# Ledger of designs, part 44: peptides against a protein of PDB entry 6B4E

Target 1, 295 residues: chain A of PDB entry 6B4E
Amino acid sequence: TNFDKISKMFWHYKDKIAQIKQDIVLPIKKADVNVRNLLSRHKRKINPKFGQLTNSNQQLFKIQNELTQLINDTKGDSLAYHWILNFIAKAVVHQAETEVRVKPESALPLGKLTLYLLVQFPELQELFMARLVKKCPFVIGFTCEIDTEKGRQNMGWKRNNENKWEDNTSYDERMGGILSLFAIITRLQLPQEFITTTSHPFPIALSWHILARICNTPLNLITNTHFVILGSWWDAAAVQFLQAYGNQASKLLILIGEELTSRMAEKKYVGAARLRILLEAWQNNNMESFPEMSP

## One batch from the design tools (peptide; aimed at target 1 H209)

Design b2_p21_7_s2 (made by RFdiffusion4, then SolubleMPNN; from b2_p21_7, 11 letters changed)
Fold by OpenDDE base, seed 3:
Structure b2_p21_7_s2 (fold): chain B 295 residues (1-295), chain A 21 residues (1-21)
Amino acid sequence: as target 1 above (295 residues)
Amino acid sequence: LVAPPFPNQEEWEATLKRLEA
């Protein structure tokens, strides 16, 4: 693993966030009042859609269609179009931080919706990835020290209203939620209408990179959070990962579940303990995936 | 499920080396 390249990628997306602010967010504030009103109305209609997801494909398709129409309404103005996509990117990640963190299985419908939107609106891909990396650098396998304020900020730590860092549990859960969503996206098949026309924008190989890069991370930088997000990933994608890469996947699962946890045993990380349990369950032929969605 | 392309071998080897050392 070339960590210099990963670091460059991380900062690329940080720069992208800044660019989005300068080129999309701020200019809209000076846009025509009609455009601003349109976007305000669309924002209000779009935002609740993510919370309306259920474990129903029928409901998913309904929401997909509704969002598609709303987004298409903005295509007449490039700036408006990019603004609404950026809004969606932020909203999806926020949904992962809030809903998926407490109900991991909700990542499946959210992931399906997100993947559909990513393919239907390719310009969303860069916006979404930038937001993901900003909020959860683990999605690209980036890790830095968190002994400094800047380090914590880079790793997505938040401060509360009192300017105090969030507690470890909150951070772990948020990271787990975001990573669960990303993991789901990587292991989902493209919707039927896109299979023959488009390649998967965030394929299962990205899951491989997450695991491998974490395994290659200097041990002094490995924290409980790493194990938490690995556990989240496991629940979200381990079954499909094994299906995709077979024996090689198995080896990597053993590496994270057995070897990495063993190397960090002295830390007694709760996340590591959970990952051990997942490993053992798998060894006992009891690896489970999220339940499939209903028709 | 159609298996996607396998990730690069270099990262795999690095992973093995790191955890088996």
Scores: peptide ipSAE 0.320, ipTM 0.821, DockQ to the pose 0.070
OpenDDE base, seeds 1, 2, 4, 5: peptide ipSAE 0.038, 0.062, 0.019, 0.018; ipTM 0.644, 0.681, 0.637, 0.566; seed 4 fails the geometry check

Design b2_p21_7_s3 (made by RFdiffusion4, then SolubleMPNN; from b2_p21_7, 12 letters changed)
Fold by OpenDDE base, seed 3:
Structure b2_p21_7_s3 (fold): chain B 295 residues (1-295), chain A 21 residues (1-21)
Amino acid sequence: as target 1 above (295 residues)
Amino acid sequence: LKAPEFPNKKEWEEMLKRLES
């Protein structure tokens, strides 16, 4: 693992966030009033859609179509189009931080919706990845120290209005939620209409990189959060990961579930304990996946 | 710990190219 390159990727997306603010978010405030009004209306219509997802594919398809129409309405203005996509990127990640956090299985419908949008609107891909990396650097296997304020900020820690850091549990759960979504996206097949025309924008190989990079991370940088997000990933994608890479996948799962947890046993991380349980369940032929969505 | 860096060279290169764009 070349961590220098990973760091460069991390900062690339951090810079992208800054660019988005300067080139998309701020300029729209000075745009024509008609454009601003359009975007305000669309924002209000789009935002609740993510919360309307259920375990129903029928409902998913309905929402996909509705969002597609709303986004297409903005294509006449490049700035407006990019603004609405950036809004969607933020909204999706926010949904992961809130809903998926407490109901991990909700990542499946959200992931399906997101993947559809990523393919349908390719410009969303960089916007979405930038937001993911900012909020949860674990999605690219980036880790830095969190013993400094800047380090915590880089790793996506939030401060409240009183400049107090969020509690560890809150951070862990948020990271788990975001990672669950990303994991789901990586293991989903492209919608049937795109299989022959487009490659998967975030394929299962990205899950491989997450696991491998975490395994190769210096142990002094490994925290409870690493194990939490690995557990979240496991629930979301372990079954499909094994299907994709077979014996190689198995080796990597053993590395994170057995070797990494063992090396960090002295820390008594709760996340590590859970991951160990998941490993043991797998060893007992009881690996579970999220239930499939209904028609 | 030493984990395999990538499933195959091609996927690794493609991933890096994408993420660096």
Scores: peptide ipSAE 0.208, ipTM 0.732, DockQ to the pose 0.807
OpenDDE base, seeds 1, 2, 4, 5: peptide ipSAE 0.142, 0.106, 0.203, 0.119; ipTM 0.662, 0.667, 0.734, 0.667; seeds 1, 2, 5 fail the geometry check

Design b2_p21_7_s4 (made by RFdiffusion4, then SolubleMPNN; from b2_p21_7, 9 letters changed)
Fold by OpenDDE base, seed 3:
Structure b2_p21_7_s4 (fold): chain B 295 residues (1-295), chain A 21 residues (1-21)
Amino acid sequence: as target 1 above (295 residues)
Amino acid sequence: LVAPEFPNQEEYNAALERLMK
C-alpha cells in the first residue's frame, strides 16, 4: 500500500470540497432570484425523501422517481443542477451519520437509492466521494494521527457547540454509519435498467481497498475506530465480499478479523472484540447479512 | 501483516511496478 498516494487522494478530495464551495455554493448566492427560489423549493422537497425510505422496494422506486423529477427540473441551469447534486451528496452522507449509525440495516435502502442516483446522474459521483472522504476518510483507507487538532479534523472529528471534540462513541458511530453506507453501495448490483449500459461507479473492489489499506496501516495509527468501521463493513458487505472474491476474500477477512485484532490485543479495543465475534460467527458458518428489502 | 491492495493480482503487480519506478 502506497500511503503517499492515498494521502494525495485524500487531499485531492479536500481540494474538491473547496472547489465546490467556490464554484457551486457561493455562485448560487449571486444567481437569479428565480433560480434561488427554485432551488430552495427543491431543497425542501428533496431533503425529507431520504428519511422516507423503508425496507420496501416499492417505496424506494417511488422516491427514486420523485427525486429524478426534482433533479431533472434543474438541468436547464448547469449551476443549479450541480448545486442540487451537491446538496444531495451532503444529505445522503448526513443521513448515514444520523440514521444509519443507529440503524445499520437502513444503509441498504439508502445505498440502493444512492447508487441509483450516482448512475442516473454521473456528476454526483465526484461530489459524493468528496463529501464521503471529508466526513469519513476511512472510505479510501486514509488514516493519520489524531494527536493534533488538524489530525482530528482531517479524520472527520467534529466539535460540539461548546467547541469540545465529540466523544469517542459518537465519532465511532458516525464513522460506522458512513462506512456502512459506502460498503453497501460497493456490494450492490446495479439497478436493472443500468446493468448493461453502465459500469458500477463504486464497485466491490473499493471494499477490498478499505480492508487492505487498514491492514497495512502502521499499527501506531490504528485506533478503536478502525475496528468499529471494519465491523460495520463486515455487517454490511462481508457476505457479498466473499461471494465476489472467494478464497482471496477469506484471506483478507482473516487478516482483519484475526491477525489485526491479535496485533492490537494489548489495547483491548471494544471494536476489536466485536470484530473477533464476527470472525468467530463466520467460522461457525453463521455469517449474516442485512435482510433483503420487501417488494 | 501485509495485504494486497488490489483484489486482482495483476493489478496489484502493476501497482507495485509503478511504485518501484
Scores: peptide ipSAE 0.312, ipTM 0.682, DockQ to the pose 0.303
OpenDDE base, seeds 1, 2, 4, 5: peptide ipSAE 0.028, 0.030, 0.028, 0.036; ipTM 0.675, 0.671, 0.629, 0.648; seed 1 fails the geometry check

Design b2_p21_8 (made by RFdiffusion4)
Pose (drawn by RFdiffusion4):
Structure b2_p21_8 (pose): chain A 295 residues (1-295), chain P 21 residues (1-21)
Amino acid sequence: as target 1 above (295 residues)
Amino acid sequence: MAYIEEDVETVDEEIAEFEAS
């Protein structure tokens, strides 16, 4: 892995976040009354819909249809359309760092909803990817030091209610939940409406990049967070990763489960212990996936 | 989406390098 290229990719998405603020978010303050009213009303209607998802496919379709109508209502104004898509991208990532953090299997319905929106509204793709990278750089394998305040900000750290950094557990759980959503998206087939006509925008090869880049990261930059997101990724996508790459995926899973954990054993990272358990469960023919969605 | 396209195009090369290791 050429980590200079990974850094260039990271800063490209950081620049995109700045461009979104300059060209989408700030100009909306100057939009006409009809646009402001529509966006104010629609953002209220959109916000709770992500938490209304369940394990049921019928409910997923209902929410997809409701959101499709609301988003289509904004298409008459390109700025309002891009603003509501940016709002949705932020809301989906927030849902991942809250609900998916507590209930990892909720990444499956949320991933299906997000993937559907990503192909129904393709302008969402760049907005969503930039948001993921800003909030969880592990999705592209970016890692930097966190000894400095700027490094902590680069890696997606947050502060609590007194300018102190959130504890390591809170950060690790957030990163797992965000990366779990992206991991589900990379291993999902497109919905039937699009599977016959469209290329998957974030395919399974992006999961290969995450694993390979963590395994190639200098060991002095590895933290408990790398093991936590790999475990979250495993729960969300390891079965399909093997279906895609076979013996090559097996070699990479062994590398992360046996070798990456062994080389960092003195740190006694909690996530490394869980990744070893996942490796042993697979070796005992008991690899799990999230239960498929109910009707 | 150029970076995404590039990652998708180079995955076989990265797999070949991984196997060579």

Design b2_p21_8_s1 (made by RFdiffusion4, then SolubleMPNN; from b2_p21_8, 12 letters changed)
Fold by OpenDDE base, seed 3:
Structure b2_p21_8_s1 (fold): chain B 295 residues (1-295), chain A 21 residues (1-21)
Amino acid sequence: as target 1 above (295 residues)
Amino acid sequence: MEDIEEIVKNVEKELKEFNER
């Protein structure tokens, strides 16, 4: 694992976030009133759509179409278009932090919607990845120390208005939610209409990177959160990961489930205990996946 | 983004490194 490369990637996306603020978010505040009004209306229409997702493919397709129309309405103005995509990127990640956090299986419809949008609107890809990396660096296998304020910030820890860090459980759950979404995206097939024309923007190989990079992370940097997000990934993608890579996938699953947990056993991490349970379930031929969506 | 084959090769290398550490 080239950690320097990963670090460069991390900072690339951190810089991208700053760029987005300077080049998209702030300029729109000075844009023509008609543009601002348009975006305000669209924001209000778009925002609730993510919460309207269900386990129904029919409902998913409806929302996909509605969002597509709303986004297309902004294409006449490049700044407006990028602004609305950035808004969507933020909204999707927020949905992962809130809904997927408490209902992991909701990652499936959200992931399908997101993947569709990522392919339909390629400019969303960089915006979305930047937001993901900012909020959950684990999506690219980045880890740093959290014994400093800057380290915690880099790893996506939040502070409240009183400058108090969020509790460990809240952080773990948020990271798990975001990672679940990303894991789902990586294991989904492209919509049928795009299979022949477009490559998958975030393919299953990115799940390899997550697992491998975490495995190669210095043990002194491994926390309970690492195991929590690995468990979240497992629930979201382990079955499909095994289907994609077979024996090689099995090696990684054993590495995270057995080897990494064993190496960290003295810490008695709750997340590690859960991951061990998942491993054992797999060993007993009881690996579960999220239920498929209804028609 | 890197092609999937290149990514897999890199991951295999990473896996090897893990096993050898």
Scores: peptide ipSAE 0.196, ipTM 0.760, DockQ to the pose 0.335
OpenDDE base, seeds 1, 2, 4, 5: peptide ipSAE 0.070, 0.127, 0.084, 0.096; ipTM 0.746, 0.770, 0.740, 0.737; seeds 4, 5 fail the geometry check

Design b2_p21_8_s2 (made by RFdiffusion4, then SolubleMPNN; from b2_p21_8, 11 letters changed)
Fold by OpenDDE base, seed 4:
Structure b2_p21_8_s2 (fold): chain B 295 residues (1-295), chain A 21 residues (1-21)
Amino acid sequence: as target 1 above (295 residues)
Amino acid sequence: MDFIEEIVANVNKDIEEFNKS
């Protein structure tokens, strides 16, 4: 693992966030009133769509079509187009922080929708990745110390209005939710209409990177959160990961489930205990996946 | 840590080989 490279990637996306603010968000505030009104209306129509997802593919396709139309309506103005995509990127991540956090299996329909949009609108990819890395740097296997305010900020910790850090449980759950979404995206196949024309923007190899990079992370930087997100990843993608890489995947799963947890046993992390349970379930031929969506 | 790093490195190598096949 090249940690310098990972760090560079991390800061690249941090810079991208700043760029988005300067080049997209702020300029729209000064745009023509008609454009602002259009975007306001579209925002109101788009935002509830993510909450309307169910375990139904039919419903998914409906929402895909509706969002596609709404996004296409903005293409006449490049700034408006990028603004709406940035809004979507933020909304998707927010949905992961809220809904997926409490119902991990909801990552599947959300992930399918997101993957569709990422392929349909390629400009969304960098916007989305930047938002993901900002909110949950674990998606690229980045870890830094959290002993400083800057470190906590870099790792996606939030402060409330009273400038108090969120509690550990809240942070863990949010990170788990976001990671679940990303994990799902990496293990999904492209929609049929894109398979022959487009490569997967966030392929299963990115899941490999997450696991490997966490395993290579200095132990003094490993926290309960790392195990929580590994557990979230496991629920979301372990089955498909094994299908993709076979015996090599098994080695890595054993590494995180057995070796990494053992090395950190003295910490008695709840997340590690859960991951151990997942490992044991797998060893007993009881690895579970999220339920597939209905037609 | 060193032990885990070595294992991960070996696994990564295996994956690289796998991807070439």
Scores: peptide ipSAE 0.032, ipTM 0.694, DockQ to the pose 0.102
OpenDDE base, seeds 1, 2, 3, 5: peptide ipSAE 0.028, 0.026, 0.030, 0.028; ipTM 0.672, 0.663, 0.683, 0.666; seeds 2, 5 fail the geometry check

Design b2_p21_8_s3 (made by RFdiffusion4, then SolubleMPNN; from b2_p21_8, 13 letters changed)
Fold by OpenDDE base, seed 4:
Structure b2_p21_8_s3 (fold): chain B 295 residues (1-295), chain A 21 residues (1-21)
Amino acid sequence: as target 1 above (295 residues)
Amino acid sequence: MKDIEEIVAEVEKDLQKFNAE
């Protein structure tokens, strides 16, 4: 694991967020009133779509088509197009922070929708990844100290209106939700219409990187959150990960489930305990996956 | 017991071989 490279990647996306604000968000505020009105209408139509997802593929396809049309309506204006994609990126991550947080299996339809959009609109990829890294650096295996305000900010901690940090449970759950979404995306197959024309933008190898990088993280930086997100990843992608890499996947699962948890046993992290349970379930041939979507 | 970093490196090496196949 090259942590320098990971750090550079992290800061690249942090810079991208700043660039998005400067080049997309702020300029649109000064755009023609008709453009602003268009985007406002589209925003209102788009935002509810993510909450309309169910475990139905039929419903998914409906929403995909609706969103595709709405996004295409903006392509005549590059700024408007990028603005709406940035909005979508934010909305998807927000959905992970709220809905997936409390219902992890909802990551599956959300992930399918997101993957479709990422392939259909390639410009969404950088916007989405930047938002993911900002909110949950764990998606690229980045970890820093959280003893400082800047460190906490870098790791995606939020403050309320009273400038108080969110509680640990809230942070853990949000990170788990976001990572669940990302994990799902990495393990999904491309939609049939894209398989021969496009490579997967966030392939299963990125899940490997997450696990490996966390394992290589200095132990003094490992927190309960790391185990929580590993558990979230496990629920979301472990089955498919094993299918993809076989025995090599097994080695890595044992590494995170047994070795990493054992090394941190003195901390008595709740997340680690859960991960141990997941490992044991797997060892007993009882590994579970999210329910598949209905037709 | 091997150092976790060493174990990870070995696993990653194995993955590289796997991907090359």
Scores: peptide ipSAE 0.224, ipTM 0.809, DockQ to the pose 0.126
OpenDDE base, seeds 1, 2, 3, 5: peptide ipSAE 0.029, 0.039, 0.025, 0.031; ipTM 0.676, 0.703, 0.677, 0.681

Design b2_p21_8_s4 (made by RFdiffusion4, then SolubleMPNN; from b2_p21_8, 9 letters changed)
Fold by OpenDDE base, seed 4:
Structure b2_p21_8_s4 (fold): chain B 295 residues (1-295), chain A 21 residues (1-21)
Amino acid sequence: as target 1 above (295 residues)
Amino acid sequence: MDFIEEIVKNVDEDIAKFNAE
């Protein structure tokens, strides 16, 4: 694991967030009133769509088509187009922080929708990744100390209006939700219409990177959150990960489930305990996956 | 840490080999 490279990647996306604000968000506030009105209407139409997802492929396809049309309506203005994509990126991550957080299996329809949009609108990829890294650096296996305000901010900790940090449980759950979404995206196949024309923007190899990088993280930086997100990843992608890499995947699952948890046993992390349970379930041939979507 | 790092390196090498096949 090259931590320097990971750090550079992390800061690249942090810079991207700043650039998005400067080049997309702020300029649109000064745009023509008609453009602003258009975007306001589109925002209102788009935002509810993510909550309308169900475990139904039929519903998914409907929403895909609706969003595609709404996004295409903005292509005549580059700034408007990028603004709406940035909005979507934010909305998707927000959905992960709220809905997926409490219902992890909802990551599947959300992930399918997101993957479709990422392929259909390639400009969304950098916007989305920047938002992911900002909110949940774990998606690229980045970890830093959280003993400082800056460290906490870098790791995606939020403060409330009273400048109080969120509680550990809330942070863990949010990170778990976001990582669940990302994990799902990495293990999904491209939609049939794109398989021959496009490579997967966030392939299963990125799941490998997450696990390996966490395992290589200095133990003094490992927290309960790391185990929580590993558990979230496990629920979301372990089955497909094993299918993809076979025996090699098994080695890595044992590494995180047995070795990493054992090394941190003295901490008695709840997340680690859960991960151990997942490992044991797998060893007993009882590995579970999210329910598949209905037709 | 060192032990886990070594295992991870080995796994990475194995995956690299796997992907090359």
Scores: peptide ipSAE 0.043, ipTM 0.727, DockQ to the pose 0.132
OpenDDE base, seeds 1, 2, 3, 5: peptide ipSAE 0.023, 0.024, 0.022, 0.024; ipTM 0.647, 0.659, 0.641, 0.644

## One batch from the design tools (peptide; aimed at target 1 W208 H209)

Design b2_p22_1 (made by RFdiffusion4)
Pose (drawn by RFdiffusion4):
Structure b2_p22_1 (pose): chain A 295 residues (1-295), chain P 22 residues (1-22)
Amino acid sequence: as target 1 above (295 residues)
Amino acid sequence: DEELIEEINEEGEEVYENLEEM
């Protein structure tokens, strides 16, 4: 892995976040009353819909239809359309760092909803990817030091209610939750309405990149967070990763489960212990996936 | 195996390029 190229990719998405603020978020303050009223009302109606998802496909379709109508209502104004898509991208990532953090299997319905919105409204793709990278750089394999304040900000760290950094556990759980959503999306087939006509915007090769880049990361930059997100990724996508790449995926899963954990053994990382358990469960023919969605 | 790994990397890089072009 050429980590200079990974850094260039990271800063590209960081620049995109700045461009979104300049060209989408700030100009909306100057939009006319019809646009402001519509966006104010629609953002209230959109916000709780992500938490109304359940393990039921019928409920997923209901929420998809409700959101599609609300988003279509904004298409008459390109700025309002891009603003509501940016709002949705932020809301989905926030849902991943809150609900998916507590209930990892809730990444499956949220991932299906997001993937549907990503192809129904393609302008969402760049907005969503930039948000993921800003909030969880591990989705593209970016890692930098966190000894400095700027490094902590680069890696997506947050502060609590007293300018102190959130504890390591809170950060690790958030990162697992966000990365779990992205991992679901990379291993989902497109919904039937699009599977016959459209290329998957974030395919399973992106999961290969995450694993390979962590395995190629200098060991002095590896932390418990790398093991936690790999465990979260495993729960969400290891079965489909093997279906995609077979013996090559097997070699990579062994590398992360046996070798990456062994080389960092003195650190006694909690996430490394869980990744070893996942490796042993697979070796005992007991690899799990999230239960498929109910009717 | 090396050729397959290169292919997988190339497919993944195409997604990044497409997103940059947007």

Design b2_p22_1_s1 (made by RFdiffusion4, then SolubleMPNN; from b2_p22_1, 16 letters changed)
Fold by OpenDDE base, seed 4:
Structure b2_p22_1_s1 (fold): chain B 295 residues (1-295), chain A 22 residues (1-22)
Amino acid sequence: as target 1 above (295 residues)
Amino acid sequence: SSSFEKQVEEEAEKVFEELFSK
């Protein structure tokens, strides 16, 4: 693992967030009133769609079509188009932070929708990845110290209006929710209509990077959150990961489930205990995936 | 591809080396 490259990637996306604010978000506030009104209406129509997802593929396809139309309506104005995509990127991540954190299996329909949009609208890819990295650096296997305010901020910790850091449990759950979504995206196949024309924007190899980079992270930087997100990843993608990489996947799962947890045993992390349970379930041929969506 | 498989294997080996060297 080249941590310098990971750091450069992290800061690239941090810079991208700043650029998005400067070049997309702020300019729209000064745009023509008609454009602002259009985007306001579209925002109001788009935002509820993510909460309307169910375990139904039929419902998914309906929402995909509706969102596609709404996004296409903005293509005549490049700034408006990029603004709406950035809004979608934020909304998807927000849905992961709120809904997926409490119902991990909801990552599947959300991930399918997101993957479709990422392929249909390639400009969404960088906007989405930048938002993911900002909110959950674990998606690229980035870790830094959290003993400083800047370190905590870099790792996606939030402060409330009273300038108090969020609770550890809240942080862990949010990170788990976001990571679940990303894990799902990496293990999903492209929709049939895109398989021959487009490469997967965030393929299963990115899951490999997450696991490998965490395993290579200095132990003094490993926290309960690392184990929580590994557990979230496991629930979301372990089955498909094993299918993709076979014996090498198995070795890596043992590394995170057995070796990494053992090395950190003195910390008595709850997340590590859960990951150990997942490992044991796998060893007993009881590894489960999220239920598939209905037709 | 064979190249990708090799890369995955190499990365796995690096993970093993770093984890067990500690």
Scores: peptide ipSAE 0.029, ipTM 0.622, DockQ to the pose 0.055
OpenDDE base, seeds 1, 2, 3, 5: peptide ipSAE 0.029, 0.027, 0.026, 0.024; ipTM 0.621, 0.619, 0.622, 0.630; seed 3 fails the geometry check

Design b2_p22_1_s2 (made by RFdiffusion4, then SolubleMPNN; from b2_p22_1, 13 letters changed)
Fold by OpenDDE base, seed 3:
Structure b2_p22_1_s2 (fold): chain B 295 residues (1-295), chain A 22 residues (1-22)
Amino acid sequence: as target 1 above (295 residues)
Amino acid sequence: EKEFEEKIEKEAEEVFEKLFSK
């Protein structure tokens, strides 16, 4: 694993976030009042849609169509279009931090919606990835020390209004939620209308990179969070990952489930214990996936 | 595809070396 390259990628997306603020978010505040009003209305219509997702494909398709129309309404103004996509990117990640965090299986409908939008609106891809990396660097297998304020910030830790860091459980759960969403996206097939004409923007290979990079991470940087997000990934994508890479997938699952957990056993991480349970379930031919959505 | 497979294998080997180098 080339960690220098991963670091460069991490900072690329951090720079992208800054660029988004300068070139999209701030300029729109000075845009024509009609444009600002349009975007305000669209924002209010778009935001609830993510919470309206259920385990129904019918409901998913309805929401996809509604969002598509709302986004298309902004295409006449490039700045407005990019602004609304950036808003969507933020909203999707926020939904992962809240709903998926407490109900991991909700990542499936959210992931399907997100993947559809990523393909339908390619400009969303970089905006979304930048937001993901900012909030959860684990999505690209990036890890740094968290003994410093800057390190914690880089790893997506939040501070409250009193400048107090969030508790470990909250951080772990947020990271797990975001990673669950990303994992789902990587293992989903493209919608039928795109499968023959478009490449998957975030393919299953990105799941491989996450696992491999974590396994190659210096042990002194491995925390409970690493095991939590690996468990979240496992629930979201392990079955499909095995289908994609076969024996090589098995080796990597054993590495994270057995070897990595064993190396860190002295830490008694709760996340590691859960990951071992998942490994044991798999070894007993009882690996589970999220339930499929209804028609 | 072959190049991809080789890359994945190389990455897997690196993981193995890292975990078993101790």
Scores: peptide ipSAE 0.034, ipTM 0.667, DockQ to the pose 0.052
OpenDDE base, seeds 1, 2, 4, 5: peptide ipSAE 0.025, 0.024, 0.060, 0.026; ipTM 0.639, 0.640, 0.733, 0.661; seed 4 fails the geometry check

